# Ledger of designs, part 10: peptides against a protein of PDB entry 7SID

Target 1, 151 residues: chain A of PDB entry 7SID
Amino acid sequence: LHMYLMLLKELPGEEYPLPMEDVLELLKPLSNVCSLYRRDQDVCKTILNHVLHVVKNLGQSNMDSENTRDAQGQFLTVIGAFWHLTKERKYIFSVRMALVNCLKTLLEADPYSKWAILNVMGKDFPVNEVFTQFLADNHHQVRMLAAESIN

## One batch from the design tools (peptide; made by RFdiffusion4, then SolubleMPNN)

Design b1_p9_4_s2 (from b1_p9_4, 3 letters changed)
Fold by OpenDDE base, seed 1:
Structure b1_p9_4_s2 (fold): chain B 151 residues (1-151), chain A 9 residues (1-9)
Amino acid sequence: as target 1 above (151 residues)
Amino acid sequence: SRPSSLLLE
């Protein structure tokens, strides 16, 4: 886990995007890691903070590429799961803050949720609609972070 | 391609 997280942490940001092939390789184990540690708040927070770089890379890629769509799908699967568990009140505010940052970055890349759609339990949830729910989060810092993204 | 449900199991 630590080795994997270190790799995610060292990813270059939006200013220096990675080749899509590298992004795909990094995403492959992500769902498994998240599943194993979904009950650990600190690990989940760390994962969400680190994958922020992946989101930034996806936002700068050509949406028509097959590899881009594959990467988007794998990433959205993970985000969808975290969001679903958030709705079930499984995560503390600090984890939700990290999730909102990921959603914010997705909205910056896809404001109208053309491709940023979460599929959870067989249902589709556009990220822009998901994001608005955090405006009513029980924790004031989460609400503020969400509000800053739209103002 | 991977369902989010995998993380909920």
Scores: peptide ipSAE 0.075, ipTM 0.796, DockQ to the pose 0.604
Fold by OpenDDE base, seed 2:
Structure b1_p9_4_s2 (fold): chain B 151 residues (1-151), chain A 9 residues (1-9)
Amino acid sequence: as target 1 above (151 residues)
Amino acid sequence: SRPSSLLLE
């Protein structure tokens, strides 16, 4: 886990995007890691903070390429799962804040949710609609973070 | 793509 997290931490941001092939390789084990540690709040927070760099990379890529669509799908699968567990009240506010940051970055890249759509339990949820739910979050810091991202 | 259910199991 620690070695994998270290690799995620070293991902370059929007200014220095990784080749999509490298992004795909890093995303392959992500769902398994998330599943294994989904009950660990600290690990989940760390993962969400690190995958923020992946979102930035996806936003700078050619959306028409097969590799981009594949990477988007793998990433959105993980985000969708975290969102679903959030709705089931499985995560503390600090994890939810990290998730909001990921959703914010997705909306910056895709404001109209053309590709940023979460598929959870066979149903599609556009990220822009998902994001608005955090405006009514039970924790004031989460509401504030979501509200700051609207303008 | 992988199903989100992997994290729900």
Scores: peptide ipSAE 0.074, ipTM 0.796, DockQ to the pose 0.611
Fold by OpenDDE base, seed 4:
Structure b1_p9_4_s2 (fold): chain B 151 residues (1-151), chain A 9 residues (1-9)
Amino acid sequence: as target 1 above (151 residues)
Amino acid sequence: SRPSSLLLE
């Protein structure tokens, strides 16, 4: 886990995007790691903070590529799971804040949710609609972060 | 792609 988290942390981000092949290799174990540690708040927070760079990389990639669609799908699967568990009130505010940052970055890359759509339990949820729900979060810091992200 | 439901199990 530690080594994997370090690899995620060292992603260059938007300014120098990784080749999509490298992004895919990093995303392959992500769902398994998230599933294994989904009940660990600290690990989830760390993962969500690190995958911000993945979103930035995806936003700079060629959207017509099959590899890009694959990477987007794998990433959105993870985000969708985190969001679903958030709806079930299973994450503390610090994890929700990290998720809001991911959603914010997704909206920066895809403001109209053309590809940023969460599919959870067979239903589609556009990220722009998902994001607005955090404006009504029970924790004041989460609401503030969401509001600041819009402004 | 892997469905989100697998992460919820």
Scores: peptide ipSAE 0.075, ipTM 0.797, DockQ to the pose 0.594
Fold by OpenDDE base, seed 5:
Structure b1_p9_4_s2 (fold): chain B 151 residues (1-151), chain A 9 residues (1-9)
Amino acid sequence: as target 1 above (151 residues)
Amino acid sequence: SRPSSLLLE
């Protein structure tokens, strides 16, 4: 786990995007890692913070490529799971803060949620609609972050 | 694509 998290942390920022093939390789084990540690708040927060680099890379990529669509799908699957567990109050505010940052970055790349759609339990949830719900989050810092992101 | 259900079980 620690080695994998280190790799995620060492990802280049938005200034130096990774080749999509490299992004795919990094995403392959992500769902399994999230599944194993979904009850660990610290691990979940760390994962969400580190995958911000992946989100930024996906947003700048050519969306017409098969590899981009594949990477996007794998990423959205993970985000959808975190969203669902958030709705069930499984995560503390710091994890929700990290999730909001991921959603914010997705909306910057896709403001109208053309491709940024979370599929959870067979249902589609556009990220722009999901994001709006954080304006009513129980924690004031989460509400503030959500509000600052749209203003 | 991978189903989100894997993380929910």
Scores: peptide ipSAE 0.072, ipTM 0.791, DockQ to the pose 0.583

Design b1_p9_4_s3 (from b1_p9_4, 4 letters changed)
Fold by OpenDDE base, seed 4:
Structure b1_p9_4_s3 (fold): chain B 151 residues (1-151), chain A 9 residues (1-9)
Amino acid sequence: as target 1 above (151 residues)
Amino acid sequence: MRPKSLLLE
């Protein structure tokens, strides 16, 4: 886990995106890691903070390539899982803060939710619609972060 | 793509 998290942390920003092939390789174990540690708030927070770089990489790639669609799908699966568990009240505010930051970054890359759509339990949830729900979060810091990021 | 249910179970 530690080495994997280090790799996530060291991802370059959107100015110097990784090749999509490298992004895919990095994403391959992500769902397993998230599943294994989904009940560990600190690990989840760390993962969500680090995958911000993945969103930035995805946003700078060729949106029409098969690899891009694959990467988007894998990433959205993870975000959708965190969103689902958030709806189930499984995460503390600090994890939700990190999730909001991910959603914000997704909206910056895809403001109209053309590809940023969470499919959870067979239902589609556009990220822009998901994001607005955090404006009503129970924790004031989450609401504040969402309010700062909505526009 | 990985099964979405993997993380939800």
Scores: peptide ipSAE 0.028, ipTM 0.668, DockQ to the pose 0.586
Fold by OpenDDE base, seed 1:
Structure b1_p9_4_s3 (fold): chain B 151 residues (1-151), chain A 9 residues (1-9)
Amino acid sequence: as target 1 above (151 residues)
Amino acid sequence: MRPKSLLLE
């Protein structure tokens, strides 16, 4: 886990994007890691914070590439799972803060949710609609983080 | 694509 998280942390941001092939290789084990540690709040927070680099890379990529679509799908599966568990009140505010940051970054890359759509339990949820729900989060810091992204 | 259910189970 620690080695994997280190790799995620050291991923270049939007100024120096990785080849999409490398992003895909990094994303492949992500679902398994998230599933294994889904009940560990600290690990989930750390994962969400580190995958911000992946979102930045996806935003700078060629959206017409098959590899890009594959990477988007892999990433959105993970984000969708975190969002679903958030709706089930499984995560503390600090994890939700990290999730909101991911959603914010997605909206910066795809403001109209053309590709940023979460599929959960067979239903599609555009990220822009998902994001606005955090404006009504029970924790004030989560609401504030969501609100500042709109201004 | 990985099954989404793996994360939700």
Scores: peptide ipSAE 0.028, ipTM 0.666, DockQ to the pose 0.550
Fold by OpenDDE base, seed 5:
Parts: sequence; C-alpha cells; structure tokens
Structure b1_p9_4_s3 (fold): chain B 151 residues (1-151), chain A 9 residues (1-9)
Amino acid sequence: as target 1 above (151 residues)
Amino acid sequence: MRPKSLLLE
C-alpha cells in the first residue's frame, strides 16, 4: 500500500502529463486498493488527494484514444463508489473535501460533463449535477469549497 | 474495466 501511494504522490503535475499507457498501469491496482481500505478514512483521504494528478492527466489527454476511455472509465468507477458511500454518510468531512477537489478538477476539464459521468448502481449521474449536492453538505468547509467552484 | 461493485460490496 505505502509503495503504491508513494507512486501516486510522485506523479508529474498537470504541466507535464504522463503517457496514457502509464496512467492506465497506475490505475490497474486502484480499485483493489480502494476495496480493501474503503472503511479506512485516512487511507481513502490519501488516495483521493493523490489521484488528483490522474484527473489532471486525463483532462489533457486525447479523449478519442481507447486507452484514454479505459483509464477514464476505471477512474470514474472509483469516484462513483466514493460518492455513493458519501451519500450513505460513510465518510467524514476531510474525505468529502478530497472528493470535492477531485470533482472540481473534473469539472475544470469537462465543464459540461460530456464524459465526466458517474455510473452507480446502473444509473448515470453527471458530475455537474453531483457537485451541486455538496453546496448543501452538513459541514461548512465542504460547502465553502464547493461554493468556490461556482464563482 | 473492473466491476463497479468492488467498492460497494
């Protein structure tokens, strides 16, 4: 786990995107890691903070590439799962803050939710619609973070 | 793609 998290943390920033093949390789174990630690708030927070680099890379890639669509789908599946558990009140505010940052970054890359769509329990939820729900979050810092994206 | 149920189970 620690080695994997370190790899995610050391990814190049938005200015220097990784080849999509490398992003895809990094995403392969992600679902398994999240599944194992879905009840660990600290690990979930750390994962969400580190995958911000993945979001930035996805936003700058060629959306017509098969590898891009595959990586996008794997990433959105993970985000959708975190959102679903958030709706069930399974995560503390610090985890929700990290999730909002991921959603915010997705909206920066795809403001109209053309591809940023969460599929949860067989239903599609555009990220722009999902994001507005955090404006009514129970924690003031989460509401403030969400509101910053509107202005 | 991985099964979507992995994190929801």
Scores: peptide ipSAE 0.028, ipTM 0.668, DockQ to the pose 0.581; fails the geometry check
Fold by OpenDDE base, seed 3:
Structure b1_p9_4_s3 (fold): chain B 151 residues (1-151), chain A 9 residues (1-9)
Amino acid sequence: as target 1 above (151 residues)
Amino acid sequence: MRPKSLLLE
């Protein structure tokens, strides 16, 4: 886990995006890692903070290739799972804040949720609509973060 | 009841 998280942390930012093939290699084990540690709040927070780099890379890529669609799908599956568990009240506020940051970055790349759509249990949820729900989060810091992100 | 798991795509 530590080595994997370190690799995610070292991803280049928006200035020098990685080839999509490299992004895919990093995403391949992500779902399994998240699934294994889904009950650990600290690990989930760390994962969400680190995958911000992946979102930034996806936003800089040409969205017309098969590899891009594959990467989008794998990433959105993970975000959708965290969203689902958030709706089930499984995560503390600090994890939700990390998720909001991920959603914010997605919206920066895709403001109108053309491709940023979470599929959870067979239903589609555009990220822009998902994001607005955090404006009514029970924790004041989450609400403030969400409000700051759209203003 | 919905399972509390990450779905693999």
Scores: peptide ipSAE 0.033, ipTM 0.677, DockQ to the pose 0.151

Design b1_p9_5_s1 (from b1_p9_5 with S1M K6L)
Fold by OpenDDE base, seed 3:
Structure b1_p9_5_s1 (fold): chain B 151 residues (1-151), chain A 9 residues (1-9)
Amino acid sequence: as target 1 above (151 residues)
Amino acid sequence: MVPPSLLLE
């Protein structure tokens, strides 16, 4: 786990996007890691903070490639799972803060939720609609983060 | 890809 998280942390930012093939390889084990550690708040927070780089890379890629669609699907599955568990009140505010940052970055790349759609339990939830729900979060810092992200 | 159900359990 630590080695994988270290690799995610060292990913380049928006100025130097990774090839989509590299992004896809990094995403392959992510779902399993998230599932295994879904009850560990610190690990979940760390994962969400590090996958911000993945979102940035996805936003700068060719949207028409099969690899891009595959990477988007794998990433959205993970985000959807974290959102679902958030709705079930399984995560503390610091994890929700990290999730909001991920959603914000997704909306910067896809403001109209053309591809950024969470499929949870067979239902589709556009990220722009999901994001607005955090404006009513029980924790004031989460609400504030969500509010500043809209402007 | 890991099925979403495995993450939601």
Scores: peptide ipSAE 0.031, ipTM 0.690, DockQ to the pose 0.524
Fold by OpenDDE base, seed 1:
Structure b1_p9_5_s1 (fold): chain B 151 residues (1-151), chain A 9 residues (1-9)
Amino acid sequence: as target 1 above (151 residues)
Amino acid sequence: MVPPSLLLE
């Protein structure tokens, strides 16, 4: 886990995007890692903070690329899972803060949720609609972070 | 689709 997280942390941002093939390789174990540590708040927060680099990379790629769509799908699956568990009140505010940052970055890349759509339990949830729900979060810092992203 | 393992606790 530690080595994997370090790799995610050291990813170049949008200034120096990685080849999509490398992004895909990094995403392959992500779902399994998240599943194993879903009950650990600190690990979840760390994961969400580090995958921000992946979102930034995805936003700089060609949306028509098959590899891009594959990477987007794999990433959105993980984000959807975290969002779902958030709805079930499984995460403390610090994890939700990290999730909001991920959603914010997705909206920066795809403001109208053309591709940023979470599929949870067979239903589609556009990220822009998901994001607005955090404006009503129980924790004031989460609400503030969400509000700052809108204005 | 979200894997069931991520949805269950």
Scores: peptide ipSAE 0.029, ipTM 0.667, DockQ to the pose 0.385
Fold by OpenDDE base, seed 4:
Structure b1_p9_5_s1 (fold): chain B 151 residues (1-151), chain A 9 residues (1-9)
Amino acid sequence: as target 1 above (151 residues)
Amino acid sequence: MVPPSLLLE
């Protein structure tokens, strides 16, 4: 876990995007890691904080590439799972804060939700619609973070 | 390998 988290943390941002092939390799173990540690709040927060770099890389990629679509799909599956568990009140506010930051970054990369669509239990949820739900979060800091991203 | 479906309850 530590080695994987370090790798995620050291990913280059949008200024120096990774080749999509490398992004795919990084995403391969992500679902497994998230599944194993889904009940650990600290690990989930750390994962969400580090995968921000992946979102930035995906936003700079060619949308016509099959590899890009594959990478986007793999990433969105994980984000969708975190969102689903959030709705089930499985995560504390600090994890939700990290998730909001991921969603914010997704909206910056894809303002019109062309590809940023969460598929959860067979249903599609555009990230822009998902994001607005955090404006009504039970914790004031989560609401504030969501509200700040609008302006 | 754990499939992504196992992330969801």
Scores: peptide ipSAE 0.030, ipTM 0.668, DockQ to the pose 0.360
Fold by OpenDDE base, seed 5:
Structure b1_p9_5_s1 (fold): chain B 151 residues (1-151), chain A 9 residues (1-9)
Amino acid sequence: as target 1 above (151 residues)
Amino acid sequence: MVPPSLLLE
């Protein structure tokens, strides 16, 4: 786990995006890691913070490539899982804060949720509609972060 | 689609 998290942390930012093939290789084990540690709040927060770099890379890539679509699918699967568990009140506010930051970055790349759609239990949830629900979050810092992101 | 293993309570 530590080695994998270090690899995620060392991802280049928007200025120097990784080749999509490299992004795919990093995303391959992500679902399994999230599944194993879904009950660990600290690990989940760390993962969500680190994958912000992946979101930024996806936003700068050519959306017409097969590798980009594959990477989007793998990433959105993970975000959808965190969203689902959030709806079930499984995560503390700090994890939800990290999730909101991921959703914010997705909306910056896709404001109208053309591709940023969460598929959970066979149903589609556009990220722009999902994001607005955090305006009514129980924790004031989450509501504030969501409100600041929209303005 | 989210894997079932991630949806377990």
Scores: peptide ipSAE 0.029, ipTM 0.665, DockQ to the pose 0.358

Design b1_p9_5_s2 (from b1_p9_5 with K6L E9D)
Fold by OpenDDE base, seed 3:
Structure b1_p9_5_s2 (fold): chain B 151 residues (1-151), chain A 9 residues (1-9)
Amino acid sequence: as target 1 above (151 residues)
Amino acid sequence: SVPPSLLLD
């Protein structure tokens, strides 16, 4: 896990995007890793913080390529899972803060949720719609972060 | 779609 997280952390950001093929290779094990550690708040927070680099990288990629769509799908699958578990009140505020940062970065890359759509149990949820729910989060810091991101 | 394994508690 540690080695994998280090690789995610070292992913180049918006200024120096990786080839989409490399992004895909990094994303392949992510779903399984998240599943294994879904009950560990600290690991989940760390994963969410590190995958911010993936969103920044995807924002600079060619949206028309099959590999880009695949990478977006892999990433959105993970975010959708964390969002779903958040709705089930499985995560503490610090994990939700990290998730909001991911959603914020997604909206910066895709303000109109053209591709940033979470599919959970066969239903589609645009990220902009999902994000607004955190404006009413039970924890004041989460609400403040969400409000800061919109204004 | 989110796989069931990620949705489990």
Scores: peptide ipSAE 0.100, ipTM 0.834, DockQ to the pose 0.393
Fold by OpenDDE base, seed 5:
Structure b1_p9_5_s2 (fold): chain B 151 residues (1-151), chain A 9 residues (1-9)
Amino acid sequence: as target 1 above (151 residues)
Amino acid sequence: SVPPSLLLD
């Protein structure tokens, strides 16, 4: 786990995007890692903070590429899982804040949620609609973060 | 879609 997290942490930022092929390889084991550690708040927070770099890479990529679509799908699967567990009140505020930052970055890349759609148990949830729900989050810091992202 | 294994409580 720690080796994988270290690799995610060392991802280049928005200024130096990774080739989509590399992003795809990094995302491939991510779903399994998230599943294994879904009950660990600290690990989940760390993962969400690190994959923020991946979100930035996806937003700057050519969406017509097969590798981009595949990477998009892998990432949205993970975000959808975190969203689902958030709705079931399984995550503390710090994890939810990290999730909001990921959703914010997705909306910056896709303001109209053309491709940023979470599919959870066969149902589609556009990220713009998902994001607005955090304006009513129970924790004030989460509400503030969401509000600052909109304005 | 999100696999069921990720959604288990």
Scores: peptide ipSAE 0.140, ipTM 0.854, DockQ to the pose 0.387
Fold by OpenDDE base, seed 4:
Structure b1_p9_5_s2 (fold): chain B 151 residues (1-151), chain A 9 residues (1-9)
Amino acid sequence: as target 1 above (151 residues)
Amino acid sequence: SVPPSLLLD
């Protein structure tokens, strides 16, 4: 886990995106890792913080590429899972804050949710609509983060 | 879509 998290952390930002093939390879085990540690708040927070780099890479890639679409799908699957479990009140505020940061970054890359759509149990949830829910989060820090993210 | 295995708790 720690080695994998280190690799996620070392992903470059928007200035120097990795080849999409490399990003895709890194994303392949992500769903399994998230599933295994879904009950560990600290690990989930760490994962969410590190995958911010993935979103930045995806935003700089050619959307017409099959590999880009695949990588987007892999990432959105994970975010969708975290969001769903958040709706089920499984995560503390610090994890939700990390999720908000991911959603913020997604909106920066895709403001109109053209591709940033969470598909959970066969239903589509555009990230821009999902994001607004955190403006009414029960924890004040989450609300503040969400509000600041749209400024 | 998110597989059910990821949503289980």
Scores: peptide ipSAE 0.152, ipTM 0.859, DockQ to the pose 0.397
Fold by OpenDDE base, seed 1:
Structure b1_p9_5_s2 (fold): chain B 151 residues (1-151), chain A 9 residues (1-9)
Amino acid sequence: as target 1 above (151 residues)
Amino acid sequence: SVPPSLLLD
């Protein structure tokens, strides 16, 4: 886990995107890691903070690429899981803050949620619709972060 | 890859 997290942390930002092939390789173990540590608040927060680099890379890629669509799908699966567990009140505010940052980055890349759609238990949730729900989050810092992101 | 259901409680 530590090595994997370090690798995610060292990813270049939006200004210097990685090849999509490299992004795909990094995403392969992500779902397993998230599933294994889904009950650990600190690990989840760390994962969400580090995968911001992946989201930024996805936003800089051509959506017509097969690899891009594959990467988007894998990433959205993970984000969807975190979203669902958030709805079930499984995460403290600091984890939700990290999730909001991921959603914000997705909206910057896809403001109208053309591809940024979370599928959870067979139901589709556009990220822009999901994001607005954080405006009513129980924690004031989460509400503030969400509000700052859309204004 | 892990199915979405396995990420959920």
Scores: peptide ipSAE 0.128, ipTM 0.836, DockQ to the pose 0.465

Design b1_p9_5_s3 (from b1_p9_5 with S1M E9D)
Fold by OpenDDE base, seed 2:
Structure b1_p9_5_s3 (fold): chain B 151 residues (1-151), chain A 9 residues (1-9)
Amino acid sequence: as target 1 above (151 residues)
Amino acid sequence: MVPPSKLLD
């Protein structure tokens, strides 16, 4: 876990995107790591904070590439899982804050949710619609973060 | 930062 988190942390941002092949390699173990530590709030928060770099890389890539679509799919699966568990009230506000930041970054890259669609339990949920749900979050800081991200 | 005790993997 430690080594993997370090790799995620060191991912370059929007200014210096990684080759999509490297992004794919980093995404391969992500779902397993998230599954193993799904009950650890601190680990989940850390993962969500680090994967912001992945979102930035995906936003700068050619969406028509097969590798890009594959990377998007793998990433969105993880985000969808976090969102699903959030709806089940499994995460504290700090984890939800980190998730909102991920969703915000996705909307910046894809404001109309052309590719940013979460598939959860066989159903599709556009990120722009998912994001608006956090405007009604029970915690004031989550609501504020969501509201600040609209404009 | 995640505490070292939780970074076993």
Scores: peptide ipSAE 0.017, ipTM 0.491, DockQ to the pose 0.042; fails the geometry check
Fold by OpenDDE base, seed 4:
Structure b1_p9_5_s3 (fold): chain B 151 residues (1-151), chain A 9 residues (1-9)
Amino acid sequence: as target 1 above (151 residues)
Amino acid sequence: MVPPSKLLD
């Protein structure tokens, strides 16, 4: 876990995006890691903060490539799971803050929700619509972050 | 791709 988190942390920024093949390799274990540590709030927060770099990479990729679609799918699966568990009130405010930041970054990368759609339990949820739920969050900081992220 | 169900459990 620690080595994997370190690799995620050391991802280059938007100025130097990784090849999509490398992004895929990094995403492959992500779902398993998230599933294993889904009840560890600190790990979840750390993961969500680190995957912000992945969002930036995905937003700059060739949308027509199979690798891009695969990477987007794997990433959105993870985000969708975190969102679902948030609705089930499984995460503390700091994790929810990190999730909102991920969703905000997704909207910045895909403002028209061409691919930024969460599929949860067989239903599609455009990322821009997810923020409306965070406006009613119990924690003031989450509500504030959601409000500034809607538009 | 890991099925969403694994994360939702």
Scores: peptide ipSAE 0.021, ipTM 0.636, DockQ to the pose 0.549
Fold by OpenDDE base, seed 1:
Structure b1_p9_5_s3 (fold): chain B 151 residues (1-151), chain A 9 residues (1-9)
Amino acid sequence: as target 1 above (151 residues)
Amino acid sequence: MVPPSKLLD
C-alpha cells in the first residue's frame, strides 16, 4: 500500500501528463486497495488525495481514445463507490473533503459531465449533480469547499 | 482482482 500510494503521489500534474498506458497500470490495483481499506478513514483520505493526479491526467487526454475511456471507467467506478459510502454516512468530513476535491478536478476537466458520470447500483449520477449535493453537507468545511468550487 | 462492486458492500 505505501509504495503504491507513493507512486500516485509522485505522478506529474497536468503540465506533464503521463501516457495513458501508464495511467491504466496505476489504476489496476486501485479498486482492490480501496476495497481492502474502505473502513479506514485515514487510508481513504490519503488515497483520494493522491488520485487527484490521475484525474488531472485523465482530463488532459483524448477522450476518443479507447484507453482513455477504459481509464475513465475504472476511475469513476472507484469514485462512485466512495460517493455511495458517503451517502450512507460511512466517512468523516476529512474523507468527504478529499472526495470533493476529486469531484472538483473532474468538473474542471468535464464541466458538463459528458463522461464524468458515476454509476452506482445501476443508476447514473452525473458528477455535476453529485457535486452540488455537497453544498448541503452537514460539515461546514465541506460546504465551504464545495461552494468555493462553484464560484 | 476484487470487483469494484465490493466497495459498495
Scores: peptide ipSAE 0.021, ipTM 0.609, DockQ to the pose 0.417
Fold by OpenDDE base, seed 5:
Structure b1_p9_5_s3 (fold): chain B 151 residues (1-151), chain A 9 residues (1-9)
Amino acid sequence: as target 1 above (151 residues)
Amino acid sequence: MVPPSKLLD
């Protein structure tokens, strides 16, 4: 786990995006890691913070490539799982803050949710619609972050 | 690998 988290942390920023093939390789173990540690709030927060770099890379990639679609699908599945568990009130505010930051970055790349759609339990949820729900979050800092991201 | 669907359980 520690080694994998370090790899995610060392991802280049928006200035030097990774090739989509490398992003895809990094995403392969992500679902397993999230599944094993979904009950650990600190690990979940760390994962969500580190995958911000992945979101930035996905947003700047060529949307027409097969590898891009595959990477987007794998990533959105993980984000959808975090969203689902958030709806079930499984995560503390700090984890929700990290999730909002991921959703914000997705909206910056896809403001109209053309591809940023969460599939949860067989239903599609556009990220722009999901994001607005955090304006009514129980924690004031989450509401503030969501409001600032829309402005 | 654990299927992504198991994250929803």
Scores: peptide ipSAE 0.021, ipTM 0.614, DockQ to the pose 0.408

